# Designs tried in a protein design run: peptides against a protein of PDB entry 2Q3Z. Part 188

Target 1, 272 residues: chain A of PDB entry 2Q3Z
Amino acid sequence: YVLTQQGFIYQGSAKFIKNIPWNFGQFEDGILDICLILLDVNPKFLKNAGRDCSRRSSPVYVGRVVSGMVNCNDDQGVLLGRWDNNYGDGVSPMSWIGSVDILRRWKNHGCQRVKYGQCWVFAAVACTVLRCLGIPTRVVTNYNSAHDQNSNLLIEYFRNEFGEIQGDKSEMIWNFHCWVESWMTRPDLQPGYEGWQALDPTPQEKSEGTYCCGPVPVRAIKEGDLSTKYDAPFVFAEVNADVVDWIQQDDGSVHKSINRSLIVGLKISTKS
Target 2, 254 residues: chain A of PDB entry 2Q3Z as posed
Amino acid sequence: YVLTQQGFIYQGSAKFIKNIPWNFGQFQDGILDICLILLDVNPKFLKNAGRDCSRRSSPVYVGRVGSGMVNCNDDQGVLLGRWDNNYGDGVSPMSWIGSVDILRRWKNHGCQRVKYGQCWVFAAVACTVLRCLGIPTRVVTNYNSAHDSNLLIEYFRNSEMIWNFHCWVESWMTRPDLQPGYEGWQALDPTPQEKSEGTYCCGPVPVRAIKEGDLSTKYDAPFVFAEVNADVVDWIQKSINRSLIVGLKISTKS

## One batch from the design tools (peptide; made by RFdiffusion4, then SolubleMPNN)

Design b2_p27_6_s1 (from b2_p27_6, 11 letters changed)
Fold by OpenDDE base, seed 1:
Structure b2_p27_6_s1 (fold): chain B 272 residues (1-272), chain A 27 residues (1-27)
Amino acid sequence: as target 1 above (272 residues)
Amino acid sequence: MDEERKKIREEISKDPEAVQRPVGTPL
């Protein structure tokens, strides 16, 4: 996990699992320096450098900082996300073959956001940074990954009498989503939550006012402990949300239907 | 690096599942 510089990232769909080669390159020249710059431009450092530096011995703290700084939302972060297939003013998310070029571009352009990323690009860059900082990290892919916006553990669709989805779709299910898992102790939690911790650098929801996610123990997600820091309900929903259709009838009544045809969550963890 | 990137991009661009996209809820 720390020593592997080249690997694969899983993409595609649950029916058609694919992978792409990726150069993480955590030991390439200048990458450590870029990771340190990333820490030194984070909002917590800018607010109180001494406090931030004193906390960098904690992989929990560093993981959360990196999760926020890999995206450019709210800060001088690395990547701008885009999903509308309009990438002409930047680099298509599909064009990246490794984290090194992205990180070098970010640094060389004065820590300006790199255009563009999607989930696997965010995850891969986070993986590189965390590995570079000595935190064992792997990329994870979840197929049929839910984005719950209201923390009710449901993906809710409103439908008319004809079954057509009404209104702006806020909640959604991705064909796939990528994040990272990092190995660390959790002295801030009850015993037994050491091990793999989920971190999500893709800007989906705000956590404590910043687009970041985790770390949350993979064990807590597996056991359904939604009280566990950080962001357990959101990460739980990504892999376990139920899909509900609210169908409005002609009489104005609303019928709740559980959609069992769309199964949320098929997680694949990388072995290297 | 650029040539390798181009080749990889060309290969994955053939698959619509190479990008992250929302899935619809079937009725």
Scores: peptide ipSAE 0.307, ipTM 0.737, DockQ to the pose 0.476; fails the geometry check
Fold by OpenDDE base, seed 2:
Parts: structure tokens; sequence; C-alpha cells
Structure b2_p27_6_s1 (fold): chain B 272 residues (1-272), chain A 27 residues (1-27)
């Protein structure tokens, strides 16, 4: 994990799994320095440098900082996300072949946000940074990945009597979503939650006021322990959310239906 | 190296499954 500079990222759909080659490049010249700059421009450092630096020995702390700083939401972070196919004022997310160019562009432009990223780009950059900082990390892809916006572990659709979806879909299921898993101890949790921790750098939901996610033990997600910090309900929902249809009938009655045909979550973890 | 990178980028950019997008609810 830490030593692998070249790898693959899984994309596509549950029915058609694809991968792309990616240069993580964590050992390329100047990348470590850029990762340190990323730490030195984080809001916690700017607020209290001594406190931030004293906590950088904790992979839990660093992982959470990196999760927040890989996206440019709330801070001087690396990437701006965009999904509307309007990339003319930047670089298409699909044009990236590695993390190194992204990180170099970010640094060389005075830590200005790089346009643009999507989930795999965020995950890949986070993976590079975490590996560069000595944290064993892998990219994870989840197919039919739920984005729960209200932390109820449901994806809710409103439908008319004909089954047609009504209103704007606030909650959604992605064809795929990427995040990272990092290996660390969790001295801040009960015993047994050491190992792989999920971190999601894609700006989906705020955690403690910042667009960041995790670290949360993969074990806690598997066991359904949603009490574990950080962001267990959100990560759990990405892989396990139930889909609920609220069907409004002509008489104004609303019926709840569990949609069992739409299966959320098919997680693939990279081995390298 | 630059030409090879360009080709890879062009191939990836043409793949509709390379982008993250919402899944429609099945009827």
Amino acid sequence: as target 1 above (272 residues)
Amino acid sequence: MDEERKKIREEISKDPEAVQRPVGTPL
C-alpha cells in the first residue's frame, strides 16, 4: 500500500466494472513537501500551529485533516468537485492520470483549488497524500453507492400513484463512489477497531462543520456499530442504505414501500 | 511519455462509465 506508486482505480457500474490506471506517485520529487504544505495550510494549523503539529503523530488526526484538505470546501484544499460536464474553465476530471500533476498544480498556483475532480480523483489524491505521510492507504470503490443527506440510513424517493418520481432527488445513489481506507490503530475507541478505517474526501456531507469524513473503522461499518466516530452513519449508508418509496395516492394518502430491487453497495477494495 | 499520457487521457475522457453519475430508480 505505502510502497505502490502505480495502481488501478475501479469505476463503471455494478453491471460493468471498469478500471483506470493511476499514478499515485507518493515518492516522486517534491510530493512529500507538497503534502506538508497541505498540512501547514489546514484551518487547524492556521488557528493553532502548535496544537496542530502536536497531533500530527496521530494517523486518526492526520487522516481527518487530509480528508478535509483534499477537497477545497471550507479551506485552501486541493480539488474542486464538479459533475455537470462543464469543465471549460479547468481540467476535466476524466483527464487526470495521476495525483502528482494535481498536487503540483495546486502548489504551483499558490494552493489554489484545482479544477476539477470527481470521487475517484479525490480518493486518489487522498491516497497519495496519506501514503506520502506514511499511512498505509488504498482506494475503495463502491457501486450503487448511496448518498444519505439526512443521516437516517435511507434513500427516500417520493412517487405518485403511477410510480413516477416526484420532485428533486435530493438523496441519490451513485453508479460508483470512491473513497480510501487507511490502516491505523484507534486508541480513541474501544479495543478491536484497529485496522482499516474509511475516509471519504469527496465533499458530500459536513462532519463537525467541515466537508470531511472519517476515519471510521471498517469493522464498525460491517458490524453496524454506528456509534463509532467518525461519521459511521454516513459511511454505513453508502454501503447499506435501504431504499424507501413514499407513494402518494389520489386520495392524498402516503404509503411507505421498501424497494428491495435496488441494492445499495458493492464494495471493492484494492489489494495494492 | 507526454504523447502516451495524452492518448490515455483521451481514451478515458470518451468512456461514459468513467464519470460518476446518479443511478435512476428502477420503476
Scores: peptide ipSAE 0.292, ipTM 0.703, DockQ to the pose 0.468
Fold by OpenDDE base, seed 4:
Structure b2_p27_6_s1 (fold): chain B 272 residues (1-272), chain A 27 residues (1-27)
Amino acid sequence: as target 1 above (272 residues)
Amino acid sequence: MDEERKKIREEISKDPEAVQRPVGTPL
């Protein structure tokens, strides 16, 4: 989880699991320096360098900073996400084979955002950075991964009388989603929440005003402790959301139906 | 970011299983 530089990232769907090889490269030349630059350009450092530096001994703090800085939302972060198959002004997310080239491009271009990433790219870069900083980290793939936007633990589809999804489809289930889990103690929580902590660097929802997510104990998610910081409801929903269909009838009435055919969440952790 | 996630084109990829996409999005 720290020493392994080569690995696999799971992709595809629950029915058709795939993987790609990935070079994490946390010990390649200059990567540690780039990770330190990443910390030194984070908003918390820019606001108060002394306070930020004093907190870098905490993997909880560092994990949360890295989660925010791997995406370029609201800061000088590493990657710009894109999902519309229009990558002509950058690099296709599918073209990356490792984190090293991404990090080097970011640094060499004056900490300008690298185009482009999707979830596994964000997760892989975060994994590299966290490993480089000495935090045991693995990439996790969740199939049928929910994106709950309103923290109600539901994925809500609005459908017409024919069952066709209406509106902007703001809430959705991804075929797969990737994030990272990092091993750390949680002295900021009640005893028993040490171990794997979920962190999500893909910009999905704001947490305390920043596009970051976690760390949240995997145990808390498993046990349904949604009060646990950070972002327990969101991460819980990714793996456990219920699906609700709001079906409009011919008379304009709306019928609520629980969709039992769509099962959210099938999490696979890497063993690298 | 939200707009980029919503603007998924009809042809997502030659390998649709290698791309993150909403479940039920036509291929």
Scores: peptide ipSAE 0.285, ipTM 0.666, DockQ to the pose 0.249
Fold by OpenDDE base, seed 5:
Structure b2_p27_6_s1 (fold): chain B 272 residues (1-272), chain A 27 residues (1-27)
Amino acid sequence: as target 1 above (272 residues)
Amino acid sequence: MDEERKKIREEISKDPEAVQRPVGTPL
């Protein structure tokens, strides 16, 4: 995990799994220095450098900082996300073949956000940074990945009698979503939560006021312990949310359907 | 690197599932 510089990232759909080659390049020249710059421009360092530095021995703390700093939301982070197929003023997310070019561009342009990323780009850059900092990390792909925006562990669709989506289309399921899992102890939690921790650098929801996510023990998600820090309900929903269709008829009657063919969550963890 | 990037981009562009997108809802 720490030593592998070349790997694959899974994409596609649950029915058609695809992968792309990716150069993580955590040992390439200057990458460690860029990772240290990333830490030194984080909001917590800028607020209190001594306190931030004193906590950098904790992979829990560092992981959470990195998840926030890989995206440029709320800070001088690395990547700007874009999903609307309009990439003319930057680099298409699909054009990246590795993390090194992204990180070098970010640094060389005075820590200005790099345009553009999507989930796998965020995850891959986070993976590079965490590996560079000595934290064993892998990219994870989850097919039919839910984005729960209201923390009810449901993805709700409202439809008319013709099946057309009505109202706000805020909640969604991604065809795929990528994040990272990092190996660490959790001295801040009860015993038994050491091991793989989920971290999500894609700016989906705010955690404690910042677009970051995790670390949360993969075990806690598997066991349904939603009280576990950090962001257990959100990560749980990504892999386990129930999908509900509300069908409204012309007479104003509403019925609930849970019989969707679309099942949330098919997680693939990379081994290298 | 640039030529490799171009080739990868071209291959990805052929597959609509190579980008992150909502399932069942508009973007």
Scores: peptide ipSAE 0.282, ipTM 0.731, DockQ to the pose 0.494

Design b2_p27_6_s2 (from b2_p27_6, 12 letters changed)
Fold by OpenDDE base, seed 1:
Parts: sequence; C-alpha cells; structure tokens
Structure b2_p27_6_s2 (fold): chain B 272 residues (1-272), chain A 27 residues (1-27)
Amino acid sequence: as target 1 above (272 residues)
Amino acid sequence: MDEKMKEIAKEIAKDPEAIQKPVGTPL
C-alpha cells in the first residue's frame, strides 16, 4: 500500500478481466517534489496558503485535494480525460505504463495538463501521489460501474414502445471504472468510519463545486449510510445502482421496468 | 518496471477490453 512501486491494475469487463502492469514509482527521484508542487498549485493553496498548509496534516483534506488535482478540471491538475478514441494530439490513455512519466511530463511542461487519461490512469496517478504523501492507498476496479448523474441511485434508460433507447444517454454503466481507496481515520465523522476511504479522481461529478470525489468510508457504502461525507450517494450508486427502463407508450403512458439484465457493481480491490 | 513488463503493458493496451466504455444497453 505504500512500499510497493510496481503493481497491477484491473481492466476489461466482468466477463473478461484484464490486468495491466503499472509502475506507481512513488519513491523515484523527484516524484515527492512533484507531489508537493501538486499541493502548492491547488486552488485552496492559491486562495489561502496558510489555511491550506495548516490542513495538510489531515489525510481527509489531502485526499480530497489530490482527487481534485489529478484531473485538470477546474484547476492546474495533472490529466485531461478523453474517451472518444481521438488521441492524435496527445498520448493515448492505453499507452501509459506508469505514473512517473505522467507526473514528470506535467511538471516539466509547467503544470500543463497531460493528454490523455481514462479512469485507471487517474486512479493510478492518485495512488502514486497519495502513497508518496504517506497515505496507504490502493487502486480499485469496479466492473459494471454506474455513473448516476441525478443522485437518485438509478441508472435510467428511456425507451420507446419498441424498446429502442430514446434521448441523451447521459447516465451510463461503464464496463469498468477505477478509483482509489486510502486508509485513514475519520475524526470528522462518528466513530467506526476509520479504515478504507474511497476517493475518485476521474472527473465525473462535481463535489462542492470541484470535480473531485470522497473521501467516503467504504463501510458507509457497505452499510448504505448515504449521509456520510463525502459523496456517499454517488459512490454508492457506482456499486449498487438499480437499472430502470422507462418505456414510453403511444398513449403517452410511461411504464417503469426494472432491468435485471444489467447488474451494477463488481468491485476488486488490489492487495498493494 | 523492466523492459519485459513494458512490452507486456504495450500489448495489453491493444486489447479492446482495456478501453473504458459504456456497457451496451440490452434491447
């Protein structure tokens, strides 16, 4: 969780699990310095350096900052996400073999966003940074991972009377999604929520106005405590959302159907 | 990471299942 510099990240689908080797490289030369630069260019530091620095002893605070800064949304963060297979003006997300090259590129180009990442790249870079900062962290893969956009814990598809999907496919289920879990105490919560905390650096939804997610206790997700900060409903939906088909009829009626063919969530946590 | 692991990573990256994509909705 802190000492291992090489590992594997799970990809693919629930039916076809793939493992990619990854160099986290948290102890390689200059990586700690880059992680400190990442903290020093975060919006909270730029707004109030003294307040930001005073909070860096909290892994809760640092984890949330890192989840926001690994993506370049809203800040001078590390990675730009892209999913449309058009990577000619950058580096394909699939070509990365480790976090070190990404972090070095980011720093060496004046903290310009690195093109491009997808979920496992975001997660892996976050894992490197958090480990470098002394926070025990692992990459997690969730197969059939839901992206709930309206916080109703459902993935909703609108269909015509013929079963054809209508409208914008805004809500979706990913074949897989990666995030990180970090070990920390939660003095900001009721007792019993210490341990693994989910953090998601992939820019999916805004949390308190920033593309970041967590930390949220893995225990809270397991117990269905959606009141637990941060972002419990979103993370809960990633692993537990129900899929609903709204079938529109010619008479203007809408029929709700539970889609049991799409089962959300199959989480795999790495051992390192 | 050794050169062998780098080569393995590059080959895995060519697998279409290495790409994050939406799950197809059943009809």
Scores: peptide ipSAE 0.248, ipTM 0.774, DockQ to the pose 0.513
Fold by OpenDDE base, seed 2:
Structure b2_p27_6_s2 (fold): chain B 272 residues (1-272), chain A 27 residues (1-27)
Amino acid sequence: as target 1 above (272 residues)
Amino acid sequence: MDEKMKEIAKEIAKDPEAIQKPVGTPL
């Protein structure tokens, strides 16, 4: 979790599970310094350095900062996400072999965002940074991972009478999605929520105005306690959302159907 | 080591399942 510099990240689909080798490299030369720079360019530090520094002893605080700073949304973060297969002005997300080159590129270009990342790249960089900062962290892959945009714990599809999808597919299910789980105490919550906390650095939804997610206790997600900070409904939906089809008939009537054929969530946690 | 990993990454990048993508809505 902290000591392993090389590992595997799971990809593919629920039917065709794959893995890629990844160099996390948290102990490579200069990586700790880059992680400290990442903290020193975060919006909270820039707003009030003394307050930010006073809170860096909290893995909850640091985890939330890192989840926001691994993406370049809202700040001088590390990675720009792209999913449209147009990577000619950068590096394809599939070309990365480790976090070290990404972090070095970011720092060496004056903390300019690195092009490009997808979920496993974001997760892997977050894992490197968190491990480098002494927080036990692992990459997690979830197959059939839901992206709930309206916090209703549903993935909703609108269909015509022929079953054809209508309108913009704002909500979606990913073939896979990656995030991290970090081990920490939660003194800011009720007892029993210590342990693995989910953090998602992929810029999917804003939390408190910033593209970040978590930390949220994995236990809270398992128990369905959606009241726990941070972002419990969103993370819960990633692994447990129900799929609903809204079928519009020619007469203008709308029928709600629960789609039981689409099972959201199959989580795999790495051992290292 | 890095060159070998780069070669592996190139081969993996050819696989359409290496990309994060929306699951096709069931027809």
Scores: peptide ipSAE 0.246, ipTM 0.799, DockQ to the pose 0.511
Fold by OpenDDE base, seed 3:
Structure b2_p27_6_s2 (fold): chain B 272 residues (1-272), chain A 27 residues (1-27)
Amino acid sequence: as target 1 above (272 residues)
Amino acid sequence: MDEKMKEIAKEIAKDPEAIQKPVGTPL
């Protein structure tokens, strides 16, 4: 989790699980320095350097900063996400073989956003940075991963009487999604929430005004404690959301139906 | 090692399931 520089990331679908090799490279030359630069360009440092530096001893604080800084949303973060298959002005997310080239490119171009990433690229870079900073971290893949936008723990589809989806699909289920789990104590929480903490660096929803997610205890998610900081409802929904169809009838009435054909969540943690 | 990984990446990129995408809602 800290020492392993090479590993695998799970991709594909629940029916067709695949893996790719990935070089995390946390001990390669200059990577630690790049991770420190990442911390030094974060919005909290720019606002109050002394306060930011004083908090870097906290894995909770650092994990949350890294989650925000791996994406370039709201800050001078590392990666720009793109999912539309138009990668001609950058590097295809599928072309990356490791985190090192991404981090070096970011630094060498004056901390300009690297084009492009998708979930596993964000997760892998976050994993590298966190490991480099001494935080035990692993990449996690969740198949049929829900993206709940309104924190109601549901993926809601509006349908006409014929079952056809109406309106813009705001909420969605990914074929797969990747994030990281980091091992840390949680002195900011009640006892028993130490251990694996979920962090999601893919820019999906804002947390306290920034595109970041976590850390949230994996235990809290498992036990359904949605009051636990940070972002427990969102992470819970990724793995446990129910799918609901709102079927509109000709008379304007709406019928709620539970969609049992779409099963959210199949989480796989890496061994290394 | 890098060249081998690049080759693997190219082959994986041909797989439509290598891309993160919305799951099709059942019709």
Scores: peptide ipSAE 0.254, ipTM 0.807, DockQ to the pose 0.533; fails the geometry check
Fold by OpenDDE base, seed 5:
Structure b2_p27_6_s2 (fold): chain B 272 residues (1-272), chain A 27 residues (1-27)
Amino acid sequence: as target 1 above (272 residues)
Amino acid sequence: MDEKMKEIAKEIAKDPEAIQKPVGTPL
């Protein structure tokens, strides 16, 4: 979790599980310095350096900062996400073999966003950074991973009477999604929520105005305690959302389809 | 990562299942 520099990341689908080798490289030369720069360019540091630095002893605080800073959506973060297969002005997400090159590119280009990442790239970079900072971290893959956009714990599809999808596909299920789990105590919560905490650095939804997610206790998600900070409903939905197919008729009537063939969530944690 | 692992990674990256994509809407 902290010491392993090379590992595997799970990809593919629930039916066809794949893995790629990945160099996390948290002990390679200059990587720790880059991780410290990442903290020093975060919006909270820029707003109040003394307050930010005073909180860096908290893995909860640091985890949340890293989740936000691995993506570039709101800040001088590391990676720009792209999923449209147009990577000609950067590096294809599929071309990366480790976090080290990404972090070095980011630093060497004046903390400009690196093009491009997808979920496993975000997760892997976050894993490297968190490990550098002494936080035990692993990459997690979830197959049939839901992206709930409206916080209703549902993935809703609207279809016409012919079964054709209507409207913008706002909500979706990924073939796979990757995030990280970090080991930490949760003194900010009730007792019993120490242990693995989910953090998602892929820019999916805003949390408190920033594209970040977590930390949330894996235990809370497993037990269905959605009141736990941070972002428990969103992470719960990633692994447990119900899929609802709506059929809209010409008269405007809507009814639920009986076809519930897709099960959300099959989580695989990397074993160290 | 050694050169052999880099080559393996490049081959795996060509697999369409290595790309994050929406699951086809359930029927």
Scores: peptide ipSAE 0.243, ipTM 0.764, DockQ to the pose 0.502

Design b2_p27_6_s3 (from b2_p27_6, 8 letters changed)
Fold by OpenDDE base, seed 3:
Structure b2_p27_6_s3 (fold): chain B 272 residues (1-272), chain A 27 residues (1-27)
Amino acid sequence: as target 1 above (272 residues)
Amino acid sequence: MDEEMKKIREEIAKDPSAVQRPVGTPL
């Protein structure tokens, strides 16, 4: 979790699991320095350097900062996400072989956003950074990963009488989604929530006004404690949301149906 | 090593399942 520089990231679908090799490269030359630069350009440091630095001893604080800074949303973060298959003005997310090239490009271009990332790229870069900072971290893949946008723990689809989805899919389920889990104590929480903490650097939803997610205890998600900081309801929904179909009939009537064919959440943790 | 990895990535990129996409989107 800290020492492994090379590993695999799981992709594909729940039925067709695939993996790709990835060089995390946390011990390669200059990578630690880049990670420190990442901390020094974060909005909290720019606002109050002394306060930010005083909190860097907390893996909870640092984890949350890294989650926000791996994406370029709201700050001078590392990666710009893109999912529309238009990558001609950058690098395709599928072309990256490791975190090192991404981090070096970011630094060498004056901390300008690197184009482009998707979930596994964000997760892998976050994993590298957190490992550099001495935080045991692994990449996690969740198949059939829900993106709940309204915090109701449901993914709702509107369907016609033929079962075809109508309108824009505001809420959706990804074939897969990647984030990281980091090992840390949680002195800010009640006892028993130490251990693996979920952190998500992919810009999905804002947390306290910033595109970041976590840390949240994996235990809290497993036990359904949605009051636990940070972002427990969102992470819970990613792995446990129920899918509801609103079926509109020809007569204009609407029937609510639980979609039992779409099972949200199949999490695979890497051992690297 | 990097060149070999690049070639591997290029082959993987041909697979539609290599990208993140909504469930129900055709392969």
Scores: peptide ipSAE 0.295, ipTM 0.776, DockQ to the pose 0.533; fails the geometry check
Fold by OpenDDE base, seed 2:
Structure b2_p27_6_s3 (fold): chain B 272 residues (1-272), chain A 27 residues (1-27)
Amino acid sequence: as target 1 above (272 residues)
Amino acid sequence: MDEEMKKIREEIAKDPSAVQRPVGTPL
């Protein structure tokens, strides 16, 4: 995991799984220095350098910092996300072939946000940075990935009596979503939560006021332990959310129905 | 950017399956 510089990222849909080659390049010249700059421009360092540096021995702490700093939300982070197919003032997310160019562009432009990323770009850059910092990390793809915005573990759709979706969808299911899993001990948790930890650098929801996610033990997600820090309900919902239809009748009554046709979650972990 | 790398990026960018989108949204 730490030693692999080239790999694949899974994309597409649950029915049509595809992959792209990706150059993680964690050992390329200057990449470690850029990763250290990333740490040195993080809000926690800027607030108290000594305290931040004293905590960099913790993969839990570093993982959470990297999750926040790979996106440019709330800080001088690396990537700006965009999903509206309007990329003319930057680089299309689909044009990236590796993390190295992204990180070099970020550094060379004075730590200005790189335009643009989507989930796999965020995940891949996070994977590069974490590997560069000595944390075993892999990219994960989840098909039919839920984005729960209110932490209720549901994706809710409002429908009329004819089953037509009403209003703007606040919550959604992505065709696919990518994040990373990092191997670390969890001395801050009860025994048994060592191992793979999910971290999500795509700016979906705020955690403790910052667009970051995790680390949360993959085991906790599998076992349904939603009390486990960090962000267990959100990550759980990505892979396990139930879909609920609120069906409004002509008389104004509302019926709640579990939609069993929309299955959330099909997770694929990379082998490298 | 070398022409070979540019071409590779252009080929990757043509794959519509790379786009992250809500389920049910057309390509």
Scores: peptide ipSAE 0.293, ipTM 0.759, DockQ to the pose 0.434
Fold by OpenDDE base, seed 4:
Structure b2_p27_6_s3 (fold): chain B 272 residues (1-272), chain A 27 residues (1-27)
Amino acid sequence: as target 1 above (272 residues)
Amino acid sequence: MDEEMKKIREEIAKDPSAVQRPVGTPL
């Protein structure tokens, strides 16, 4: 989890699992220096360097900073996400074969955001950075991954009487989503929450005003302890959300239907 | 930024299996 530089990332769909090789490259020349630069340009450091540095001994703190800094939202972060298949002004997310080139491009261009990433790219870069900083980390893929926007543990679709989805389709289920799990103690929580912690660097929802997510104990998610910091309801919903169809009739009536045909969440944790 | 990213994610394209895409739920 710290020493392995090459691995695989799972993609595709729940029925058709695929994988790609990925070079994490956490020990390649200059990568550690880039990871330290990433810490030194984070908003917390810029606000109070002494306070930020004093907290870098905590993998909980560092993990949360890294999840925010791997995306370029809110800060001088590494990657800009794009999902519309229009990548002509940058690099297609599908063309990346490792984290090293991404991190080098970011640094060499004055910490300007690299175009473009999707979930596995964000996760892989975060994995590289965390490993480089000595935190055991793995990439995780979740198939049929829910994006709950209102923290109600539901994916809600509004449909007309013909079943056509209405509105902006804000809530969604991804065919797959990737994040990372990092091994750490949680002295900030009750005993028993040490171990794997979920962190998500893909900018999906804001946590405490920043596009970051976690760390949250994988155990807390499995046990349904949604009070556990950080972002337990959101991560829980990614793997366990129920799907609800709100069917709007022409008479203005609304019928609630629980969609049991789609099973949210099939998580695969990598060993590389 | 938030709205722009939201719009991008809402776009449905004919994507290969190697990219993220929304999946529709059946009725």
Scores: peptide ipSAE 0.261, ipTM 0.638, DockQ to the pose 0.241
Fold by OpenDDE base, seed 1:
Structure b2_p27_6_s3 (fold): chain B 272 residues (1-272), chain A 27 residues (1-27)
Amino acid sequence: as target 1 above (272 residues)
Amino acid sequence: MDEEMKKIREEIAKDPSAVQRPVGTPL
């Protein structure tokens, strides 16, 4: 979790899991320096360097900063996400073989956002950075991962009387999604929430005004404690959301139906 | 090492499941 530089990331689908090699490279030359630069260009440092630096002893604080800085949303972060299969002005997310090239490109181009990433790229870079900073971290893949946009713990589809989906799918279930889990104590929470904490660097939803997510205790998610900071409802929904069909009838009435054919969540944690 | 990894990535990229996509959405 700290010492392993090469590993695998799980992609594909629940029915066809792909094991993809990845070079995390947290001990390669210059990578630690890049991770420190990442901290020094974060919005909190730019706003108040002394306050930011004083908080870097907290893996909770650092984890949250890293989750925000791995994406380029809101800041001078590392990666720009793209999911529309148009990568001609950058590097395809599928082309990356490790975090090292991404981080070096970011630094060498004056902290310009690297094009492009998807979830596993974000997660892998975050994993590298957190490991560099001494935080035990692993990449996690969740198959059939929900993206709840309205914090109701549901994925909602609107359908006509024929079962056809109406309008744009705002909420969705990803075939897979990757994030990281980091091992840390949680002195900011009630006792018992030490251990693995979920952090999501993929820009999905804003948390306290920034595209970041976590840390949230994996235990809290498992136990359904949605009051636990940070972002417990969102992370809970990723792995546990129910799917609901709102079926509009010809008379204008709407029928709520639980969709039992779409099962959210199959989480796999990497061993290294 | 890097070249071998690149080849692997190129091969898996041929499969639509190599990228994130909404469940049930065609390519």
Scores: peptide ipSAE 0.332, ipTM 0.836, DockQ to the pose 0.553; fails the geometry check

